# Peptides against a protein of PDB entry 4PAS, part 34

Target 1, 39 residues: chain A of PDB entry 4PAS
Amino acid sequence: SVNQASTSRLEGLQSENHRLRMKITELDKDLEEVTMQLQ
Target 2, 39 residues: chain A of PDB entry 4PAS as posed
Amino acid sequence: SVNQASTSRLEGLQSENHHLRMKITELDKDLEEVTMQLQ

## One batch from the design tools (peptide; made by RFdiffusion4, then SolubleMPNN)

Design b1_p21_2_s1 (from b1_p21_2, 14 letters changed)
Fold by OpenDDE base, seed 5:
Structure b1_p21_2_s1 (fold): chain B 39 residues (1-39), chain A 21 residues (1-21)
Amino acid sequence: as target 1 above (39 residues)
Amino acid sequence: EEEKKKEELIKKLQKKLEELK
């Protein structure tokens, strides 16, 4: 149904958004670590 | 050795940034 296709699309976008947010948080931590090592 | 470690960390960061795009 149109509703099933829309739900599956939303779930895919939610999963990708979560993945990207986790990568940003990891990058922030890694940048802090490198910054501390350059001090 | 310390400079090589820093270079390796920067390369890992660059890879992660490209994987975000």
Scores: peptide ipSAE 0.111, ipTM 0.664, DockQ to the pose 0.629
Fold by OpenDDE base, seed 4:
Structure b1_p21_2_s1 (fold): chain B 39 residues (1-39), chain A 21 residues (1-21)
Amino acid sequence: as target 1 above (39 residues)
Amino acid sequence: EEEKKKEELIKKLQKKLEELK
């Protein structure tokens, strides 16, 4: 159905958004570690 | 060596950043 296709597409975008947010959070921590080592 | 460790960490950050694009 059109609704099922729209739901599956939204779930895919939500999963990708979550993945990207987790990678950004990890990068922030890794950058803090490097910054601390350069001080 | 502290400088080598820093360079390795920077390379890991660069790799992770490219995986976002």
Scores: peptide ipSAE 0.112, ipTM 0.669, DockQ to the pose 0.565
Fold by OpenDDE base, seed 1:
Structure b1_p21_2_s1 (fold): chain B 39 residues (1-39), chain A 21 residues (1-21)
Amino acid sequence: as target 1 above (39 residues)
Amino acid sequence: EEEKKKEELIKKLQKKLEELK
């Protein structure tokens, strides 16, 4: 149904958003580590 | 040696940033 296709698309966007948030959190931590080493 | 580790860490960060785009 149109509703099932919309739900599957939303779930895909939610999964991608979660993946990107996890990468941002990892980058923030890695940047903190580099910043501490450069100070 | 410490400077080389910093450069490798910066390269890993740059790679992760490009993988975000």
Scores: peptide ipSAE 0.111, ipTM 0.666, DockQ to the pose 0.564
Fold by OpenDDE base, seed 2:
Structure b1_p21_2_s1 (fold): chain B 39 residues (1-39), chain A 21 residues (1-21)
Amino acid sequence: as target 1 above (39 residues)
Amino acid sequence: EEEKKKEELIKKLQKKLEELK
């Protein structure tokens, strides 16, 4: 149905948004570690 | 040794940043 296709598309966008947020959080931690080592 | 470790860590950060684009 049109509703199933819209739901699956939204779930795909939500999963990709979550993946990107997790990568940003990891990068923030790695950058904090580098910053502490450069001080 | 510490300088090499810093350079490797910076290279890992750069790689992860490129994987976001």
Scores: peptide ipSAE 0.111, ipTM 0.670, DockQ to the pose 0.563

Design b1_p21_2_s3 (from b1_p21_2, 14 letters changed)
Fold by OpenDDE base, seed 3:
Formats: C-alpha cells, sequence, structure tokens
Structure b1_p21_2_s3 (fold): chain B 39 residues (1-39), chain A 21 residues (1-21)
C-alpha cells in the first residue's frame, strides 16, 4: 500500500540519519584528539 | 613518526567529512 511504502521510506531515512549522526560524533571526537595532540 | 600518524589521521578525517557533505 502507499502507507507501507511511505513507512518503509521513513524508516530508511531515520536509519541513515542515525548512522550519519554517529559518524559525525566519531569524527568530532577524532578531531578533538588530533587538536589536543597538536598543542 | 607521531607527525606522520597525525598527518594520516587528518587526511582520513578530511576524506570522511567530504563523504558526509
Amino acid sequence: as target 1 above (39 residues)
Amino acid sequence: SEEEEKEKLIKELTEQLKKLQ
């Protein structure tokens, strides 16, 4: 149904958004570590 | 060396940031 297709698309976007947020948090941490090592 | 490891990490992070944009 149209509702099932919309739900599956939303779940895919929510999963990708979560993945990207976790990756940003990891990169921010690694950047902080590099910044501390350059001081 | 520690400097070579820092430069490697900076390059890796920069490449990863470009993949998120």
Scores: peptide ipSAE 0.036, ipTM 0.446, DockQ to the pose 0.466
Fold by OpenDDE base, seed 1:
Structure b1_p21_2_s3 (fold): chain B 39 residues (1-39), chain A 21 residues (1-21)
Amino acid sequence: as target 1 above (39 residues)
Amino acid sequence: SEEEEKEKLIKELTEQLKKLQ
């Protein structure tokens, strides 16, 4: 149904948003490690 | 030198970050 397709699209966007947020957190951690190693 | 070691580290870490992007 149209409702099922809209729900599956929202779930896909929510999962991708979560993935991207986790990736940002890992990049921030790697930048902190770089900063610590250059001190 | 200390500067050469820092430049090497910057290059290595920059390449690691590019693989995560």
Scores: peptide ipSAE 0.034, ipTM 0.408, DockQ to the pose 0.570
Fold by OpenDDE base, seed 4:
Structure b1_p21_2_s3 (fold): chain B 39 residues (1-39), chain A 21 residues (1-21)
Amino acid sequence: as target 1 above (39 residues)
Amino acid sequence: SEEEEKEKLIKELTEQLKKLQ
């Protein structure tokens, strides 16, 4: 149904948004570590 | 409606993803 397709699309986008937020947090940590090593 | 709210959220999340890619 249209509602099932919209729901599956929303769940996919929510999962990808979560994945990208976790990747940003990892990159922020790596940047902090590099910054600390340069001091 | 619940379907209009889902469509709005899909649009918002799609724009956020395009900013992060």
Scores: peptide ipSAE 0.095, ipTM 0.641, DockQ to the pose 0.062
Fold by OpenDDE base, seed 5:
Parts: sequence; structure tokens; C-alpha cells
Structure b1_p21_2_s3 (fold): chain B 39 residues (1-39), chain A 21 residues (1-21)
Amino acid sequence: as target 1 above (39 residues)
Amino acid sequence: SEEEEKEKLIKELTEQLKKLQ
């Protein structure tokens, strides 16, 4: 149904948004570690 | 030199971060 296709697309976008937010947090931590190693 | 070691570290870490992107 149109509703099922829209729901599955939203769930996919929500999971990808979560993945990208976690990746940003990891990259921010890695950047902080790099900054500390260069001091 | 300390500057050469820092440049080496920057290159290594930059290549690690590129694999995470």
C-alpha cells in the first residue's frame, strides 16, 4: 500500500539519520584526539 | 624533527579519517 511504502521509506531515512549522527560523533572524537596529539 | 613527526602523524590520521567518511 502507499502507506506501507511511505512508512518503510521513513524508517530507512530515520535509520540512516541515526547512523550519520553516530558517525559525526565519532569523527568529532577522532578530531579531538588528533588535536590533543598535535599539542 | 618534531615538525616532520607532526606532519607524518597528520598524514596518517587524515588517511584514517578519509576511510571513515
Scores: peptide ipSAE 0.034, ipTM 0.407, DockQ to the pose 0.569

Design b1_p21_4_s1
Fold by OpenDDE base, seed 4:
Structure b1_p21_4_s1 (fold): chain B 39 residues (1-39), chain A 21 residues (1-21)
Amino acid sequence: as target 1 above (39 residues)
Amino acid sequence: LEEKIKQLRMEKEELLEQLKK
């Protein structure tokens, strides 16, 4: 149904949002580690 | 190490742009 398509789209966007935020957090940690090695 | 920082910053920017879509 149209409602099932809308809910599946929202769930997909929520999971992708979470994945992207987790990757950004990982990159921030990696950036901190490399920055400390240059100090 | 400077090139690694540049690479990580570019990858972060690409992910931030994907988050804004």
Scores: peptide ipSAE 0.362, ipTM 0.798, DockQ to the pose 0.956
Fold by OpenDDE base, seed 1:
Formats: C-alpha cells, structure tokens, sequence
Structure b1_p21_4_s1 (fold): chain B 39 residues (1-39), chain A 21 residues (1-21)
C-alpha cells in the first residue's frame, strides 16, 4: 500500500541516518586520537 | 599522521554530504 511504501522508505532513511551517524562518531574518535598523538 | 587526519576529514565530509542528500 502507499502507507507501507512510505513506512518502508522512512525506515530505510532512519537506518541509513543511524549508520552514517555511527560512522561519523567513529571518525571523530579516530580524529581525536590522531590529533592527540600530534600534541 | 597528517595524511591520516586528511583522509579521515575527507571521509567525514563524504558522510556528512550523504546525510544531507
């Protein structure tokens, strides 16, 4: 149904958003670690 | 280490752009 398609799209966007945020968090940690090694 | 920072910043920018799609 139209509602199911909209829900599935939202769930896909939410999961991708979460994945991207987790990757950004990992990169921020790695950047902090490398930056601290330079200090 | 400087090159690693550059690589991580580039990857972060790509991910931020994907988030804004």
Amino acid sequence: as target 1 above (39 residues)
Amino acid sequence: LEEKIKQLRMEKEELLEQLKK
Scores: peptide ipSAE 0.364, ipTM 0.800, DockQ to the pose 0.910
Fold by OpenDDE base, seed 3:
Structure b1_p21_4_s1 (fold): chain B 39 residues (1-39), chain A 21 residues (1-21)
Amino acid sequence: as target 1 above (39 residues)
Amino acid sequence: LEEKIKQLRMEKEELLEQLKK
C-alpha cells in the first residue's frame, strides 16, 4: 500500500541517517587524533 | 598528517551532504 511504501522509506532514511551520524562521529575522533599528533 | 586531515575533512563533507539530501 501507499502507507507501507511511505513507512518503509522513512525507516530506510532513519537507518541511513543514523549510519551517517555514527560515521561522522568516527571521523571527528580520527580528526582529533591526527590533529593532536600535529601538536 | 596534513594530507590525512584533508582526506578526513573531505570525507566528512561528503557525509554531511548525504545527510542533507
Scores: peptide ipSAE 0.362, ipTM 0.796, DockQ to the pose 0.954
Fold by OpenDDE base, seed 2:
Structure b1_p21_4_s1 (fold): chain B 39 residues (1-39), chain A 21 residues (1-21)
Amino acid sequence: as target 1 above (39 residues)
Amino acid sequence: LEEKIKQLRMEKEELLEQLKK
């Protein structure tokens, strides 16, 4: 149904949002580690 | 290490752009 398609899209966007946030967190950690190595 | 920082910052910017879609 239209409602099922809308809910499935929202769930997909929520999952993608979470994935992207986790990757950003990993990159921030990597940036911190490399920055510390330069000190 | 400076090049690695640059690469990580570029990748982060690409991910931030994907969040704004």
Scores: peptide ipSAE 0.361, ipTM 0.798, DockQ to the pose 0.948

Design b1_p21_4_s2
Fold by OpenDDE base, seed 2:
Structure b1_p21_4_s2 (fold): chain B 39 residues (1-39), chain A 21 residues (1-21)
Amino acid sequence: as target 1 above (39 residues)
Amino acid sequence: LQEKIEQLRKELEELKKKLAE
């Protein structure tokens, strides 16, 4: 149904959005660690 | 539901831009 297609698309976008946010958080942590090591 | 899909698409594109910097 149209509703099933829309919900599946929403779930896919939610999971990808979460993945990208987690990746940014990991990169921010790595940057903080490098910054601390350079001080 | 369509509005929420468009919101998430916009956020995803913004996050991709940040990762490409």
Scores: peptide ipSAE 0.052, ipTM 0.605, DockQ to the pose 0.085
Fold by OpenDDE base, seed 5:
Structure b1_p21_4_s2 (fold): chain B 39 residues (1-39), chain A 21 residues (1-21)
Amino acid sequence: as target 1 above (39 residues)
Amino acid sequence: LQEKIEQLRKELEELKKKLAE
């Protein structure tokens, strides 16, 4: 159960990391559009 | 120019909302 708990924690962290990276990518794209509009 | 300013303000608020999620 200790190994299962560690694996479940890692999977949770990996999924959250992926979610945050996708969010950053979306924000970076939107920020680029705003930057181009300011020029 | 005023319309462009309002567009940029709207986009900024949308970015702030996304960051707060």
Scores: peptide ipSAE 0.035, ipTM 0.509, DockQ to the pose 0.101
Fold by OpenDDE base, seed 4:
Formats: structure tokens, sequence, C-alpha cells
Structure b1_p21_4_s2 (fold): chain B 39 residues (1-39), chain A 21 residues (1-21)
């Protein structure tokens, strides 16, 4: 149904948003580690 | 010092990989 298609799309967007947030967190951690090593 | 430089290079390459994902 149209409602099922809309909910599935929202769930997909939510999961991708979460993935991107986790990726940013990992990059921030790695950047901090490099910064610490350069000090 | 040489080992430390290689460690930093490895980390930079890992960052590039993560950015490309």
Amino acid sequence: as target 1 above (39 residues)
Amino acid sequence: LQEKIEQLRKELEELKKKLAE
C-alpha cells in the first residue's frame, strides 16, 4: 500500500542517517588520534 | 621516529578509506 511504501522509505532514511552519524563519530575519533600523535 | 611516521601515514590512509565509504 501507499502507507507501507512511505513507512519503508522513512525507515530507509532513518537507517542511512544513523549510518552517517556513526561514520562521522569514527572519523572524529581517528582525527583525534592523529592529532594526539602529532603533539 | 620512522615507525611513528609510518603509523601516522597508515592512519591517514584509513581516514581516506572511511571518507570514501
Scores: peptide ipSAE 0.035, ipTM 0.510, DockQ to the pose 0.104
Fold by OpenDDE base, seed 1:
Structure b1_p21_4_s2 (fold): chain B 39 residues (1-39), chain A 21 residues (1-21)
Amino acid sequence: as target 1 above (39 residues)
Amino acid sequence: LQEKIEQLRKELEELKKKLAE
């Protein structure tokens, strides 16, 4: 149904948003490590 | 010192690669 398709899309977008936020957190950690290596 | 700079440049390129994932 249209409602099922909309719900599945929302869940997909929510999961992708979470994945991207976790990736940003990982990159921030890696950047911190590089910053410490420069000091 | 030059070797350390090259290591950091390599790490930066790996970060750019991760951003593109």
Scores: peptide ipSAE 0.037, ipTM 0.511, DockQ to the pose 0.123

Design b1_p21_5_s3
Fold by OpenDDE base, seed 3:
Structure b1_p21_5_s3 (fold): chain B 39 residues (1-39), chain A 21 residues (1-21)
Amino acid sequence: as target 1 above (39 residues)
Amino acid sequence: DLKELIEKLKKKLEELMKQYE
């Protein structure tokens, strides 16, 4: 149904959003390492 | 070294940007 398709799309977007947030967290740690090396 | 680390960071950032609509 239309509702099932919309729900599945939302769940997919939520999973992708979580994945992207984890990549940002990793980048933050990489930036921390760069900052430490510049000190 | 620092140069290598920065290049890896840039690559990760580019890959991240490609994932956005």
Scores: peptide ipSAE 0.251, ipTM 0.743, DockQ to the pose 0.045
Fold by OpenDDE base, seed 2:
Structure b1_p21_5_s3 (fold): chain B 39 residues (1-39), chain A 21 residues (1-21)
Amino acid sequence: as target 1 above (39 residues)
Amino acid sequence: DLKELIEKLKKKLEELMKQYE
């Protein structure tokens, strides 16, 4: 149904958003490591 | 080393940017 398609699309976008946020968090940690090496 | 670490980070960032609409 239209509602099922809409909810599935939203769930997909939410999961992708979460995945991207986790990648950003990992990059922030890697940048912290670089910062420590520059000190 | 630091150079290698920076290059790896650049590659990760490039891959991340490709995921955005």
Scores: peptide ipSAE 0.246, ipTM 0.740, DockQ to the pose 0.046
Fold by OpenDDE base, seed 5:
Structure b1_p21_5_s3 (fold): chain B 39 residues (1-39), chain A 21 residues (1-21)
Amino acid sequence: as target 1 above (39 residues)
Amino acid sequence: DLKELIEKLKKKLEELMKQYE
């Protein structure tokens, strides 16, 4: 149904959003490592 | 070294940006 398609799309986007947020968090830690090496 | 680390981070950032609609 249209509702099932919409909810499936939303769930996919939510999962991808979470994945991207985790990657950003990892990059923040990597940048911290760079900062430490510059000290 | 630091240069190598920065290049790796640059690559990660570029790959991350490609994931956005």
Scores: peptide ipSAE 0.253, ipTM 0.742, DockQ to the pose 0.046
Fold by OpenDDE base, seed 1:
Structure b1_p21_5_s3 (fold): chain B 39 residues (1-39), chain A 21 residues (1-21)
Amino acid sequence: as target 1 above (39 residues)
Amino acid sequence: DLKELIEKLKKKLEELMKQYE
């Protein structure tokens, strides 16, 4: 149904959003390492 | 070295940006 398609799309977007947030967190830690090396 | 690390991080950032709609 339309509702099922919408909820499945939302769940996919939520999962992708979580994945992207985890990558951002990783990048922040990597940048911290760079910052430490520049100090 | 630091240069290599920075280039790796730039690549990660570019890949991250490609994931956005």
Scores: peptide ipSAE 0.254, ipTM 0.743, DockQ to the pose 0.046

Design b1_p21_7_s1
Fold by OpenDDE base, seed 3:
Structure b1_p21_7_s1 (fold): chain B 39 residues (1-39), chain A 21 residues (1-21)
Amino acid sequence: as target 1 above (39 residues)
Amino acid sequence: SEKEKLQEKLKELTEELEKLR
């Protein structure tokens, strides 16, 4: 149904959003560590 | 040098981060 397709799409977008947020957090941490090592 | 390696890593990580934002 249209509702099932919309729900599945939303769940996919939510999972990808979570993945991207976790990757951003990881990269921000790595940037901080490199920045500290350069000081 | 170690400094040059860290500078390159900083550049690469910054570019990767900006692609995700």
Scores: peptide ipSAE 0.044, ipTM 0.549, DockQ to the pose 0.868
Fold by OpenDDE base, seed 2:
Structure b1_p21_7_s1 (fold): chain B 39 residues (1-39), chain A 21 residues (1-21)
Amino acid sequence: as target 1 above (39 residues)
Amino acid sequence: SEKEKLQEKLKELTEELEKLR
């Protein structure tokens, strides 16, 4: 159904959004660690 | 409607994903 297709797309976008947010968080952590090592 | 709410969520998440790419 249209609702099932829309729900599946929403779930896919939510999971990808979460993945990308987690990636940014990890990159920020790595940057902080490198910055600390340079001080 | 429920359909309109779901469509709005899809739009918002799509826009957020495009900002993160």
Scores: peptide ipSAE 0.040, ipTM 0.583, DockQ to the pose 0.067
Fold by OpenDDE base, seed 5:
Structure b1_p21_7_s1 (fold): chain B 39 residues (1-39), chain A 21 residues (1-21)
Amino acid sequence: as target 1 above (39 residues)
Amino acid sequence: SEKEKLQEKLKELTEELEKLR
């Protein structure tokens, strides 16, 4: 159904959003570490 | 040099981060 398709799409987007936010956090940490090593 | 390697890594990570934002 349209509702099932919409729900599945939303769940996919929510999981990807979470993944991307976690990756951003990791990269921010890596940037901080490299910056500290350059000081 | 090690400094140059770290500078390149910083550049690469920054570019990767900006692609995700």
Scores: peptide ipSAE 0.043, ipTM 0.548, DockQ to the pose 0.904
Fold by OpenDDE base, seed 4:
Order: C-alpha cells, then sequence, then structure tokens
Structure b1_p21_7_s1 (fold): chain B 39 residues (1-39), chain A 21 residues (1-21)
C-alpha cells in the first residue's frame, strides 16, 4: 500500500541518517586523535 | 615525516567530515 511504501522509505532514511551520524562521530574522534598526536 | 603524514590525515578527515555535515 501507499502507507507501507511511505513507511519503508522513512525507515530507510532514518537508517541512513543514523549511519551518517555514526560516521561523523567516528571522524570527529579520529580528528581529535590526530590533533593530539600533532601537539 | 611522521608530522607530515599526520597533517595529511588531518586534512583528509576534515574534508570527509565536511562532506557529511
Amino acid sequence: as target 1 above (39 residues)
Amino acid sequence: SEKEKLQEKLKELTEELEKLR
């Protein structure tokens, strides 16, 4: 149904959003580590 | 040098981060 398709699309977007947020967190941690090593 | 390698990593990670934000 239209509602099922919309729900599945939203779930996909939410999953991707979560993935991207986790990647940003990892990169921030890596940046901090490199910054500490350069000090 | 090790310093140059770290500086390059910092640049690369910063560029990746800005692409995701």
Scores: peptide ipSAE 0.043, ipTM 0.547, DockQ to the pose 0.887

Design b1_p21_7_s2
Fold by OpenDDE base, seed 4:
Structure b1_p21_7_s2 (fold): chain B 39 residues (1-39), chain A 21 residues (1-21)
Amino acid sequence: as target 1 above (39 residues)
Amino acid sequence: SKKKELQEKLKKLTEEKKKLE
């Protein structure tokens, strides 16, 4: 149905958003590590 | 040098992060 399609689309976008946010967090940790090594 | 390698890594990670934000 239209509702099911819309819900599935939203859930997919939400999942991708979460994945990307987790990637940003990972990168922040990597940046911190490199910064520490430079000091 | 090790320092230059780390500086380049820092630059690359920063750029990658910026693309995601």
Scores: peptide ipSAE 0.187, ipTM 0.746, DockQ to the pose 0.940
Fold by OpenDDE base, seed 5:
Structure b1_p21_7_s2 (fold): chain B 39 residues (1-39), chain A 21 residues (1-21)
Amino acid sequence: as target 1 above (39 residues)
Amino acid sequence: SKKKELQEKLKKLTEEKKKLE
């Protein structure tokens, strides 16, 4: 149904959003590590 | 130098992060 398609899309977007947020967190940690090494 | 290498890494990571935000 249209509702099922919409919910599936939303779930996909939510999972991708989460993935991207986790990647940003990872990058922040990497940036912190490099920054510390530069100090 | 190691410092320059780290600076370049920092730059690249920053750019990558910016693309995701």
Scores: peptide ipSAE 0.189, ipTM 0.746, DockQ to the pose 0.934
Fold by OpenDDE base, seed 2:
Structure b1_p21_7_s2 (fold): chain B 39 residues (1-39), chain A 21 residues (1-21)
Amino acid sequence: as target 1 above (39 residues)
Amino acid sequence: SKKKELQEKLKKLTEEKKKLE
């Protein structure tokens, strides 16, 4: 149904958003590590 | 040098993060 398609789309976007936020967190940790190594 | 290598890595990671934000 149209409602099911809409909810599935939203869930997909939410999961992708979460994935991207996790990647940002990983990058922040890597940046911290490199910064510490430079000090 | 190791310092230059780390600075380049920092730059690349920063650019990658900027693309995701």
Scores: peptide ipSAE 0.190, ipTM 0.748, DockQ to the pose 0.937
Fold by OpenDDE base, seed 1:
Structure b1_p21_7_s2 (fold): chain B 39 residues (1-39), chain A 21 residues (1-21)
Amino acid sequence: as target 1 above (39 residues)
Amino acid sequence: SKKKELQEKLKKLTEEKKKLE
């Protein structure tokens, strides 16, 4: 149904959003590590 | 130098993060 298609699309976008946010968190930790090494 | 290497790594990580935000 249209509703099922919409929910499936939303779930896909939500999972991708979560993946990207986790990657940002990883990068923040890497940035922190490099910054500390530069100090 | 190690400092320059770290500075370049910091730059690259910052650029990658910027693309994701």
Scores: peptide ipSAE 0.190, ipTM 0.747, DockQ to the pose 0.915

Design b1_p21_8_s1 (from b1_p21_8, 14 letters changed)
Fold by OpenDDE base, seed 1:
Structure b1_p21_8_s1 (fold): chain B 39 residues (1-39), chain A 21 residues (1-21)
Amino acid sequence: as target 1 above (39 residues)
Amino acid sequence: LSKEELEQKLLDLQLEYELKK
């Protein structure tokens, strides 16, 4: 149904959004470490 | 932004991230 398709799309977006947030956190930590090493 | 515009923006960001991998 249209509702099922919308729900599946939303669940996919939510899971990817979470993955992206975790990746940003990882990159922020890497950037902090590199920045500290350059100082 | 509309709901549809926000959804499209999120998709665009996700695709951009995947392309950069």
Scores: peptide ipSAE 0.032, ipTM 0.405, DockQ to the pose 0.022
Fold by OpenDDE base, seed 3:
Structure b1_p21_8_s1 (fold): chain B 39 residues (1-39), chain A 21 residues (1-21)
Amino acid sequence: as target 1 above (39 residues)
Amino acid sequence: LSKEELEQKLLDLQLEYELKK
């Protein structure tokens, strides 16, 4: 159905969004580590 | 922006990430 297709599309976007947020968090952690090493 | 436009923006950002990695 149209609703099922829309829901599946949203779930796909949400899962990828989560993956992207996790990658950003990882990069922020790396940046923090470098910053601490410079202090 | 409409719901559809926001979804397309998200897709574009996801594609950019996939291309850069």
Scores: peptide ipSAE 0.033, ipTM 0.406, DockQ to the pose 0.022
Fold by OpenDDE base, seed 2:
Structure b1_p21_8_s1 (fold): chain B 39 residues (1-39), chain A 21 residues (1-21)
Amino acid sequence: as target 1 above (39 residues)
Amino acid sequence: LSKEELEQKLLDLQLEYELKK
């Protein structure tokens, strides 16, 4: 149905958004670790 | 890692962060 297609698209976008936010958090941690090693 | 290797790794991570945000 139209509603099933819309909800599936939204769930896909929400899961990708969460994945990207988690990746940004991991990169922030890696940057902090390297920065501390340079100090 | 050497100082130069750490500096390059920092730059690589900064670029990756800018591309992924």
Scores: peptide ipSAE 0.028, ipTM 0.479, DockQ to the pose 0.091
Fold by OpenDDE base, seed 5:
Structure b1_p21_8_s1 (fold): chain B 39 residues (1-39), chain A 21 residues (1-21)
Amino acid sequence: as target 1 above (39 residues)
Amino acid sequence: LSKEELEQKLLDLQLEYELKK
């Protein structure tokens, strides 16, 4: 249905948003580690 | 913002992040 299509689209966007947030967290952690090594 | 505008904003932010990396 149209509602199912909309909910599936939203769920897809939410899962990708979560993935991207996790990747940002990983990169922030990596950057912190590199920064500590440069000090 | 409408539902469609919110979804588009989320897509834009996701695409922006993908382009920056």
Scores: peptide ipSAE 0.032, ipTM 0.417, DockQ to the pose 0.021

Design b1_p21_8_s2 (from b1_p21_8, 14 letters changed)
Fold by OpenDDE base, seed 1:
Structure b1_p21_8_s2 (fold): chain B 39 residues (1-39), chain A 21 residues (1-21)
Amino acid sequence: as target 1 above (39 residues)
Amino acid sequence: LSPEELQKKLLELDLKYQQKL
């Protein structure tokens, strides 16, 4: 149904959003390490 | 980090960003 397709798309977007947030957090840590090495 | 090491590390982080996103 249209509702099932919308729900599955939302779940996919929510999982991808979570994945991207975790990757951003990892990159922020890498930047913090570089910043600390520059000081 | 030397300026050259910094530039290398920034390029590495940019490549990681492009690969992860």
Scores: peptide ipSAE 0.046, ipTM 0.540, DockQ to the pose 0.119
Fold by OpenDDE base, seed 5:
Structure b1_p21_8_s2 (fold): chain B 39 residues (1-39), chain A 21 residues (1-21)
Amino acid sequence: as target 1 above (39 residues)
Amino acid sequence: LSPEELQKKLLELDLKYQQKL
């Protein structure tokens, strides 16, 4: 149904958003470590 | 890592960060 397609699209976007947030958190940590090593 | 390698890595990670926003 149209509602099922909309729900599945939202779930896909939510899972991708979560994946991107986790990757940003990883990169933030790596940047912090490199920044501390440059000081 | 040498200071030069650290600077290169910082730039690489910053560019990757911007691509994930």
Scores: peptide ipSAE 0.043, ipTM 0.578, DockQ to the pose 0.092
Fold by OpenDDE base, seed 3:
Structure b1_p21_8_s2 (fold): chain B 39 residues (1-39), chain A 21 residues (1-21)
Amino acid sequence: as target 1 above (39 residues)
Amino acid sequence: LSPEELQKKLLELDLKYQQKL
């Protein structure tokens, strides 16, 4: 149904949003290491 | 980090960004 397709899309977007937040945290850690070496 | 090491690390971070996001 249209409602099932919309729910499945929202769940997919929520899981991808969580994945992207975790990847940003990994990159922020790598950037922090570079920043510390420049101080 | 030398300027060359910094430039290398920035390129590595950009590649990681493109691969992970």
Scores: peptide ipSAE 0.047, ipTM 0.526, DockQ to the pose 0.117
Fold by OpenDDE base, seed 2:
Structure b1_p21_8_s2 (fold): chain B 39 residues (1-39), chain A 21 residues (1-21)
Amino acid sequence: as target 1 above (39 residues)
Amino acid sequence: LSPEELQKKLLELDLKYQQKL
């Protein structure tokens, strides 16, 4: 149904948003480690 | 980090950024 397609798309976007946030957090940690080693 | 190690790490971070976004 149209409702099932809309809900499945929203769930996909929510899961991808979570994945991207976790990747940004990982990159921020890597950058922090480099910054600390340069101090 | 030596200058060479720093440059290597910056290139690794750039590649990782492009792959993860």
Scores: peptide ipSAE 0.045, ipTM 0.531, DockQ to the pose 0.112

